Peptides against a protein of PDB entry 8PQO. Designs and how they scored, part 140

Target 1, 252 residues: chain A of PDB entry 8PQO
Amino acid sequence: VLLKEYRVILPVSVDEYQVGQLYSVAEASKNETGGGEGVEVLVNEPYEKDGEKGQYTHKIYHLQSKVPTFVRMLAPEGALNIHEKAWNAYPYCRTVITNEYMKEDFLIKIETWHKPDLGTQENVHKLEPEAWKHVEAVYIDIADRSQVLSKDYKAEEDPAKFKSIKTGRGPLGPNWKQELVNQKDCPYMCAYKLVTVKFKWWGLQNKVENFIHKQERRLFTNFHRQLFCWLDKWVDLTMDDIRRMEEETKRQ

## One batch from the design tools (peptide; made by RFdiffusion4, then SolubleMPNN)

Design b1_p21_4_s3 (from b1_p21_4, 9 letters changed)
Fold by OpenDDE base, seed 5:
Structure b1_p21_4_s3 (fold): chain B 252 residues (1-252), chain A 21 residues (1-21)
Amino acid sequence: as target 1 above (252 residues)
Amino acid sequence: EAPTMEQMLLFAFLVLKYYFE
């Protein structure tokens, strides 16, 4: 088991991020996944647990149509079905990803707190001390080009080049996080993403767990660079606007 | 229904497939 807490600092408020995240996910999903092909929604209902109120979803991602034919033909039963259980109680979210074939031997858990700070809180997810001491804190700087793979880099999604017309935020220089403290008019937040990865196969555990973390970090980095650079597209939208857009997408 | 960022992990799993090959 490998645990890392990714801390993504953004020059947006927690309230703004709620809209921006939903917009950016929808936009990125349209561009990459083709609008949800192969996604089966099993459950979508409200939940309440220990004072936590939100929306619970259970989705199955069927990868059969997204892999080469020879992979589909050779894959064991259930190997290409990914289950995603999510508890969405913004500003808190929890996602659990499992695989039908791997069963208990595979787990990706992502627990996120969105806080109006600069990523300075320790153990925001309230782990036991013994567990917390094994968690690596990883700071993601969306302005740092060196954290982006060359194949992923796009100039129009570079926070170091982007300036928001509607808000005046950006471009983000090398010391943008330190400068935020002195900019009273610019909100900021941190997404604390505790990622737990378990791949319980002898000989491959460390290799696969590290690989998955590497991909998660890559995803978080690229996504939040997009989110910021798309600020002018979503900053004036309301949650009702987002809900309407989602409904329209479902009808298409 | 509210989509999540984690649904984009589909690409990570696809990359994982090629990693083992």
Scores: peptide ipSAE 0.064, ipTM 0.738, DockQ to the pose 0.211
Fold by OpenDDE base, seed 1:
Structure b1_p21_4_s3 (fold): chain B 252 residues (1-252), chain A 21 residues (1-21)
Amino acid sequence: as target 1 above (252 residues)
Amino acid sequence: EAPTMEQMLLFAFLVLKYYFE
């Protein structure tokens, strides 16, 4: 088991991020091949547990059509079915990803707190002290080009070049986080994403767990660079606008 | 059916499929 807490600082408010995240996910999904294909929604309902209120979703991703024929033929039953259970109680969110074949031997858990701070809170997810001492805190700087793979880099998604016309935010220089503290008119937040990866396979556990974390970091970095650079596209939208857009997409 | 950021992790799963046999 490998735990890392990714802290993504953004020059947006917690309320703004709720809209921006939904917009950016939808936009990013359009660029992915097979987006939405093979997705089965089993459950989509409100929940209330231990004072936490939100929306619970259970989705199955059927990957049979997304893998080569030889993989499909060799894959054991259930190996190509990914289950995603999500508890969305923004500003808190928890996602659990499992596989039918691996069962208890595979787990990806992503727990996120969105806080109006600069990533200074320790153990925001309230882990036991013994568990917390094993968590690596990883700061993602969306303006740091060195954290972006060359193949992922796009100039139009570079926060160091982008300036929002609607808000005046950006571009983000090398010391943007320090300067942000002195800019009282610019909101800021941190997404604390605790990622737990478990892959129980003798000889491959560390390799796979580290690989998944590497992909998670890459995803978080690219996604939030996009989210910021798309600020002018979503900053004037409301949650009702987003919900309407989602309904329109479902009907098509 | 709101899509989540975690759905983009499917690419990682596509790589891992080669280890499941």
Scores: peptide ipSAE 0.065, ipTM 0.734, DockQ to the pose 0.248
Fold by OpenDDE base, seed 2:
Structure b1_p21_4_s3 (fold): chain B 252 residues (1-252), chain A 21 residues (1-21)
Amino acid sequence: as target 1 above (252 residues)
Amino acid sequence: EAPTMEQMLLFAFLVLKYYFE
């Protein structure tokens, strides 16, 4: 098991981020999957548990059409079905990803707290001390180009170049986080993403767990760069606007 | 607090995209 807490600082408020995240996820998903091909939604309902109130979703991602034929032919039954269970109680969110074939030998858990700070809170997920000492804190700087793979880099998604017309935020210079404190009119937040990766296959555990973390970090980095650079597209949207957009997407 | 809403999160697909790149 490998745990890392990714802390993503953003020059947006927690309330703004709720809209921006949903917009950006929808936009990114549309661009990559063509509208959700291969996604089966089993459950999408409100939940209330232990004082936590939010929306629960259970989705199955069928990868049969996403992998080469030889992989499909060799894959055991259930191996190409990924289950995603998510508890969205913003500003808290939990996502659990499992595989039918791997069962308990595979787990990706992402627990996120969105806080109106600069990533200064320790153990925001309230882990036991013994567990917390094994968590690596990883700061993601969306303005740091060195954290972006060349193949992922797009100038239009570079926070160091983007200037928001609607908010005046950006571009983000090398010391943008330090300067942010002195900008009274610019809100900020941190997404604390505790990622737990488990892959129990002997001999491959470390390799796969590190690989998954690498991909998660890559995802978080690119996603939040997009989120910020798309600020003018979503900053004036309300949650009701997002809900309408979601409904329209479902109908299509 | 979390108002009832549709969840458009597709983390699994987004992560898996990078597996195949």
Scores: peptide ipSAE 0.049, ipTM 0.727, DockQ to the pose 0.083
Fold by OpenDDE base, seed 3:
Structure b1_p21_4_s3 (fold): chain B 252 residues (1-252), chain A 21 residues (1-21)
Amino acid sequence: as target 1 above (252 residues)
Amino acid sequence: EAPTMEQMLLFAFLVLKYYFE
């Protein structure tokens, strides 16, 4: 099991982020292999547990049509079915990803707290001390180009180049986080994303677990760079606007 | 059915399918 807590600092408020995240996910997921066909929604209902109120979803991603024929033919039963259980109670979110074939031997859990701070809280997910001491804190700097793969880099998604017309935020210089503290008019937040990866397969555990974390970090980095650079597209939207847009998308 | 950030990991899952063979 490999645990890392990714801390993504953004020059937006927690309330703004709720809108921006939904918009950016919808935008970024367009034409992705994981969208549309092959997704089965088993459950989509409100939940309330331990004072936590939100939306629970259980989805199955059937990857049979998304992989080459030879992979599909060789894959054991259930290997191409990914289950995603998500508890969305913003500003808290939890996602659990499992696989039918791997069963207990495979787990990806992503627990996120969105806080109006600069990523300074320790153990925001309230892990036991024995577990917390094994968690690596990883700070993601969306303005740091060195954290972006060359193949992922786009100038229009570079926070170091972007200037928001509507808010005046950006571009983010090398010391933007330090400067942000002195800018009382600019809101900020941190997404604390605790990622738990378990892959119990002899000889491959460390390799796969580290690989998954590498992909998670890559995703978080690219996504939040996009989110910020798309600020002018979503900052004036309300949650009602987002809901309406989602409904319109579903109808298409 | 609102997509989540984590759902974007599906591409990574496709890569990982090599290990499920």
Scores: peptide ipSAE 0.064, ipTM 0.736, DockQ to the pose 0.237

Design b1_p21_4_s4 (from b1_p21_4, 10 letters changed)
Fold by OpenDDE base, seed 4:
Structure b1_p21_4_s4 (fold): chain B 252 residues (1-252), chain A 21 residues (1-21)
Amino acid sequence: as target 1 above (252 residues)
Amino acid sequence: EAPTMEQMLTFAFLVLESYFA
């Protein structure tokens, strides 16, 4: 098991982020080839547990059409079906990813707290001390180009170049986080993303777990760079606007 | 038989991409 807490600081408020996240997810899905293909929604319902109220979703991602033919032919039954269970009680979210074939031998858990701070809280997910001491804190700086793979880099998604017309935020210079503290009119938040990766196959555990973390970091970095650079597209939207957009997309 | 390392890496990558779908 490998745990890392990714801390993504953004010059947006927690309330703004809720809209921006939903917009950016939808936009990213549209831009991705085969977005939504092979996705089966089993459950989408409100839930209440231990005072936590939110939306629960259970989706199956059928990857048969997304892998090479030889992989599909050699894959055991269920190996290409991914289950995603998500509890969205914003500002808290939890996602659990499992595989039908691997069963208990494979787990990706992503737990996120969105807090109006600069990533300074320790153990925001309230892990036991023994568990917390094994968690690596990883800061993602959306303005740091060195954290972006060359193949992922797009100038239009570079926070160091982007200037928001609607909010005046950006571009984000090398010291943007320090400067943000002195800018009373600019909100900020941190997404604390605790990622738990378990891959129990002997000989491959460390390699696969590290690989998954590497890809998660890559995804978080790219996503939040997009989210910020798309600020002018979503900052004036309401949650009702987002819901309407989602409904319209489902009808298409 | 268990999936090959290559298959698992591909699988893991696809799973992670789907997280933001």
Scores: peptide ipSAE 0.031, ipTM 0.673, DockQ to the pose 0.069
Fold by OpenDDE base, seed 3:
Formats: structure tokens, C-alpha cells, sequence
Structure b1_p21_4_s4 (fold): chain B 252 residues (1-252), chain A 21 residues (1-21)
């Protein structure tokens, strides 16, 4: 098991981020091939547990049509069915990913707290001390180009070049986080993303677990760079606007 | 009902499947 807590600091408020995330997910999804094909929604319902209220979803991603033929042919039964269970109670979110074939030998869990701070809280997810001491804290700097793969880099998604017309935020220089402390008019938040990866396969556990973390970090980095650079597109939207947009998309 | 960034992980899974093949 490999645990890392990714801390993504953003010059937006927790409330703004709720809108921005939903917009950015929708926008990013347009750029991906395959759309919603192969996605089966088993459950989509409200939940309440221990004061946590939100939306619970259970989806199955059937990857048979999304992988190369040779992968599909060699994959064991159930290996290409990925289950995603998500508890979305913003500002808290938990996602659990499992696989039918690997059963308990495979787990990806992502637990996120969105806090109005600069990533200074320790053990936000309230792990036991023995577990917390094994968690690596990883700070993602969305302005740091060195954290972005060349193949992923786009100038229009570079926070170091973007300036929001609507808010005046950006561009983010090398010391933007420190400078942010002195900018009373600029909100900030941190997404604390605790990622738990378990892959029980002798000889490959560490390699696969590290690989998954590398991909998660890549995703988080690129997504939040986009989110910030798309600020002018979503900052004036309300949650109601987002819901209307989602409904309109479903009708198409 | 609202999709989250975590649900974008599907794309990472495509990479994972290729790695396991």
C-alpha cells in the first residue's frame, strides 16, 4: 500500500472551486475520445452518514471497447470492468476504485478535503498516527512548468502566462504562493487529496503503485492548471448555471 | 450526480490497462 497526500494550492475560494471543478470536468471531458461509452451507472442517489450529506454514485467502466484488441483478447474475465464508487459531499469527496478480477488485491482510494488555507494543515483526513507517518505530502505547484510533461504542456493552459480579465488573478510567478499571502483581495484554497493505492501482486506491487501515483499526480497537475486558466469561463457561473449546462448536455 | 475530477481517472485506467498488457 502506498499513500500520498497531494496538496494543490489554488488562488480561488472553496466556493469558487466547486463551480470551477464541475465546469472543468465537463470541458476536459469534451476533449477525450469515447465520451460516455462503456459507462454504466448503477447507483446515483443522495446519502447521509455521520453528518456528511452528499451524492453517492456507483459506476462501472467497461473498457472492452476502449483498449486495443490484443489487450481485450488477453484480459481475464472482469479485468476490464472497473467499479467506481464516489461519495460527493463537497467540500469533502471520496472515490473508491476497484476491479472485478483483482478483487481485494486492487484498490485506489482518493479522499479530498477542500480547505480555505495554503496547505498547512497536517492530517486533515484524521488518519491514525501509525498510518499518517507513512503518508508522503506532495505539493503540486500549478505554476511550475517543470512539473508538467512536455507532451501535456499547452501555452493556453499555463498559469505562468494566464491573466484573468474578470478577476485580475495571474499570471502566477515563481513566488506566487508567498505573494498571495499579502494579497487580501485574492482568495485561496488547498485541495488535500489523500490517495491510497493498493496493488497486491508479488514483484510488481511497488512498481504499479508508484506508477498509479505518477499518473494521478499528472492528472491533478494538468486538471488544476486548466481549471485556473479557464477561470474567466466559469468564475461568474453559479451552481444553478452548472446544473442547467449539465441538463442541456444530457439532452444533446 | 455531479461529476468530479476524481471521475476523470478513467483516462488513467486506460494507461494502466496498457501497462498491464
Amino acid sequence: as target 1 above (252 residues)
Amino acid sequence: EAPTMEQMLTFAFLVLESYFA
Scores: peptide ipSAE 0.146, ipTM 0.780, DockQ to the pose 0.199
Fold by OpenDDE base, seed 2:
Structure b1_p21_4_s4 (fold): chain B 252 residues (1-252), chain A 21 residues (1-21)
Amino acid sequence: as target 1 above (252 residues)
Amino acid sequence: EAPTMEQMLTFAFLVLESYFA
């Protein structure tokens, strides 16, 4: 098991982020071909548990069409079915990813708290002290180009170049996080993403777990760079606007 | 309801992994 807490600081408020996240997810999904293909939604309903209220979703990703034919032919039953259970109670979110074949030997869990701070809280997910000792804190700086793979880099998605016309935020210089403290009119938040990866397969555990973390970090980095650089596209939208856009998208 | 970031990232992750398979 490999645990890392990714801390993503953003010059937006927690309330703004809720809109921006939904917008950016939708926008990013448009850029990916085959989005929704092979996805089965089993459950999509509100939930309430232990004072937590939100939306629960259970999806199955059928990967048979996403892998080469020889892989599909060799894959055991259930190996290409990924289950995703998600509890969205913003500002808290939890996603659990499992596989039918691997069962308890495979787990990806992503737990996120969105807090109005600069990533300074320790153990925001309230792990047991012994467990917390094994968590690596990883800061993602959306302005740091060195954290972006060359193949992923786009100038139009570079926070170090972007200037928001509507808010005046950006560009984000090398010391942007420290400068936020002095900018009383600029909100900020941190997304604390605790990622738990378990891949219990002899000889491959460390390799796969590290690989998954590497990919998650890459995705988090790229996504939040996009979210910020798309600020002018979503900052004036309300949650009702987002919901309307979602309904319109479903009709297409 | 709209997918969360994690849900979108999961899909993207799966697509990415397919290229390494």
Scores: peptide ipSAE 0.106, ipTM 0.766, DockQ to the pose 0.147
Fold by OpenDDE base, seed 1:
Structure b1_p21_4_s4 (fold): chain B 252 residues (1-252), chain A 21 residues (1-21)
Amino acid sequence: as target 1 above (252 residues)
Amino acid sequence: EAPTMEQMLTFAFLVLESYFA
């Protein structure tokens, strides 16, 4: 098991981020071919658990059409079915990813708190001390180009070049986080993303767990760079606007 | 229904499955 807490600081408020995240997910998904193909929604309902209220979703991603024929032929039963259970109680979110074949030997859990701070809280997910001492805190700086793969880099999605017309935020210089402290009119937040990866397969555990974390970090970095650089597209939208956009996208 | 970034992360996993399957 490998645990890392990714801390993504953004010059947006927690309330703004709720809209921006949904917009950016929708926009980014348009660029992914077959995003809705092979997705089965089993459950989509409100939940209440231990004082937490939100929306619970259970989806199955059927990967049979996403892999080559020879892989599909060799894959054990259930190996190409991914289950995603999500508890969305913004500003808290939990997602659990499992596989029918791997059962208890595979787990990706992502637990996120969105807080109005600069990533200074320790153990925001309230782990036991023994567990917390094994968590690596990883700071993602959306302005740091060195954290972006060359193949992922786009100038129009570079926070160090972008300036929001509507809000005046950006561009983000090397010391932008420290400068935020002095700019009382600019909101800021941190997404604390505790990622738990378990892959119990002899000889491959460390390799796969580290690989998954590498991909998660890459995704978090690119996504939040986009979210910030798309600020002018979503900052004036309401949650109702987002829902209308989602419905329109489903009709395509 | 409001997909989150965490749900979008599943797409990254789709790529992972194709690599390891």
Scores: peptide ipSAE 0.147, ipTM 0.782, DockQ to the pose 0.176

Design b1_p21_5_s1 (from b1_p21_5, 14 letters changed)
Fold by OpenDDE base, seed 4:
Structure b1_p21_5_s1 (fold): chain B 252 residues (1-252), chain A 21 residues (1-21)
Amino acid sequence: as target 1 above (252 residues)
Amino acid sequence: DIVLDIVLGSVLTYLNSHYPL
C-alpha cells in the first residue's frame, strides 16, 4: 500500500472550485470519444452517514473499447471492468476504484478535502498517527512548468501565461502563492487529495503502485491547470448551467 | 513501461472525464 497526499493550491474559492471542477470534468468528457458509452450507473442516490450528507454513485466502466486491441485480446475476463464508488459531500469527496478481475488485490482510493487555506493543514483526513507517518505530502504547483510532461503541455493551459479577463487573476508567476497572501481580494483554496493505492501482486506491487501515483499526479496537475485557465468560461456559470451542459454532453 | 502508461494513464483520464477524482 502506498499513500500520498497531493495538495493543489488554486487562486479560487472553495465555492468557485465546485463550479470549475464540474465544468472542467464536463469539458474533458466532450474530448473523450464515445461520451457515456461503456459506463453503467448502478446507483445514484443521496446518502447520510455519520453526519456526512451527499450523493453516492456506483458506476461500472467497461473499458474494452477504450484500450488498444492487443490489450483487449490479452486481458482476462473482468480485467477491463472498473468499478467506481463515489461519495460526494462537497467540500468532501471520496472515490474508490476497484477491478472485477483483481478483486481485493487492487484498490485506488481518493479522498479529497477542499479547504480555504494554502495547504498548511496537517492530517486533514484525520488518519491515525502511525498511518499519517507513512503519507508523503506532495505539493502540486499549477504554475510550475517543470511539473508538466512535454507531451501534456499546452500554451493555452499554462497558468503562467493565462490572465483571466473576468477576475483579473493570473498570470501566475514563480511566487504567486506568496503574493496571493497579500491580495485581500483574491480567494484561494487547497484541494487535499489523499490517494491510497494497493496492488497486491508479488513482484509488481511497488512498481505498479508508484506508477499509479505518477499517473494520478499527472492527472491532477493537468486537470487543475485546465480548471484555472478555463476560469473565464465557468466563473459566471450556475449549477443549473453546468447540469444543462452535462445533459447535452450525454446526448452526444 | 509503455503498456502501463497507455492503460493506466488512459483509464484514469477517462474516469476523471466522467466524475472528478
Scores: peptide ipSAE 0.370, ipTM 0.892, DockQ to the pose 0.345
Fold by OpenDDE base, seed 3:
Structure b1_p21_5_s1 (fold): chain B 252 residues (1-252), chain A 21 residues (1-21)
Amino acid sequence: as target 1 above (252 residues)
Amino acid sequence: DIVLDIVLGSVLTYLNSHYPL
């Protein structure tokens, strides 16, 4: 098991982020081929637990049509069926990813707290001290080009170049986080993403767990760079606007 | 490796396109 807490600082408020995240997910969906094909929604219902109220979803992603032919041909039965269980109680969210073939030998859990701070809280997820001491805190700087793979880099999604017309935020220079503290009118937040990866196969555990974390970091980096650079597209949208957009997208 | 990148990287991206991770 390998745990890392990714801290993504953004020059947006927690409330703004809720809109921006959903918008950015929707935009990412448009860029994916096949749309909702291969996604089976088993459960989509409200939940309440220990004062936490939100939406619970259980989806199965059937990836047979989404992977290369050679992968599909070699994959064991059930290996291309991914289960996603998600508890969305923004500003808290938890996602658990499992695989039918791997069963208990594979787990990705992503727990996120969105806090109106600069990533300074320790153990925001309230782990036991013994567990917390093994968690690596990883700061993601969306303005740092060196954290972006060349193949992923787009100039129009570079926070170091983008300036929001609507908000005046950006571009994000090398010391943007420090400068942000002095900008009273610019909101900020941190997404604390505790990622738990379990891959219990002898000889491959460390390799695969580290690889998954590398992919998660890559994903979080690219996603939040997009989110920020798309600020002018979503900052004036309401949650109702987002819901309407999602409904319209489902009809296509 | 390349195979893992194609499979896991694309899968995670695909998942994130349907629900925020």
Scores: peptide ipSAE 0.340, ipTM 0.882, DockQ to the pose 0.346
Fold by OpenDDE base, seed 1:
Structure b1_p21_5_s1 (fold): chain B 252 residues (1-252), chain A 21 residues (1-21)
Amino acid sequence: as target 1 above (252 residues)
Amino acid sequence: DIVLDIVLGSVLTYLNSHYPL
């Protein structure tokens, strides 16, 4: 088991982020071939547990059409069926990813707190002290080009070049986080993403767990660069606007 | 590992496009 807490700092408010995240997901979905094909929604209902209230979803991603033919031909039965259970109680979210073939030998858990700070809170997920000692804290700087792979880099998604017309935010210079403290009119937040990865196959555990974390870091970096650079597209949207966009995306 | 990159990288990206991770 490998745990890392990714801290993504953004010059947006916690309330703004809720809209921006959903918009950016919807926009990313439009860029994917096949849209909602291969996604089965088993459950979508409100939940209440231990004072946590939100929306619970259980989805199955049937990835047979989404992987190369040679992978599909070699994959065991159930290996391309991914279960996603999600508890969305924004500003808290939890996602659990499992696989039918791997069963208990595979787990990705992503727990996120969105806080109006600069990533300075320790153990925001309230882990036991012994567990917390084994968590690596990883800061993601969306303005740092060195954290972006050359193949992922786009100039239109570079926070160091982007200037929001609607909000005046950006571009983000090398010291933007420190300067943000002095900008009273610019909101900020941190997404604290505790990622737990378990892969219990002999000889592959460390390799796969580290690889998944590398991919998660890459994903979080690219996604939040997009989210910020798309600020002018979503900052004036309401949650009702987002819901309409999601419905339109599902129909395509 | 190219195979792991293609499979796991693509899967995680695809999941995030349907629900925020």
Scores: peptide ipSAE 0.343, ipTM 0.882, DockQ to the pose 0.355
Fold by OpenDDE base, seed 2:
Structure b1_p21_5_s1 (fold): chain B 252 residues (1-252), chain A 21 residues (1-21)
Amino acid sequence: as target 1 above (252 residues)
Amino acid sequence: DIVLDIVLGSVLTYLNSHYPL
């Protein structure tokens, strides 16, 4: 088991982020081929547990059409069926990803707190001290070009070049986080993403767990660079506007 | 590992396009 807490600082408010995240997911969905093909929604209902109120979803992703042919041909039965259970109680979210073939030998859990700070809180997920001492805190700087793979880099998604017309935010220079404290009119937040990865196969555990974390970091980096650079597209949208966009995306 | 990079990267991106991770 390998745990890392990714801290993504953004020059947006917690309330703005809720809109921006959903917009960016919807926009990313439009950019993916095949739309909702291969996604089975088993449960989509409100929940209440231990004072946490939100929306619970259980989806199965049938990935047979989303992987290379050679992977599909070699994959055991059930290996390409991914279960996603998600509890969305924004500003808290939890996602649990499992696989039918691997059962208890595979787990990805992503727990996120969105806080109006600069990533300075320790153990925001309230882990036991024994567990917390094994968690690596990883800061993602959306303005740092060195954190982006060359194959993923797009100039139109570079926070170091982007200037929001609607808000005046950006471009983000090398010291943007330090300078942000002095900009009283610019909101900020941190997404604290505790990622737990379990891959319990002998000889491959460390390799695969580290690789999954590498891919998660890559995903978080690219996604939040997009979210910021798309600020002018979503900052004036309401949650009702977002819901309409999601419905339109599902029909494509 | 090129195979793991392609598979895991594609899968996680696909999941994120349907629900925020």
Scores: peptide ipSAE 0.374, ipTM 0.893, DockQ to the pose 0.333

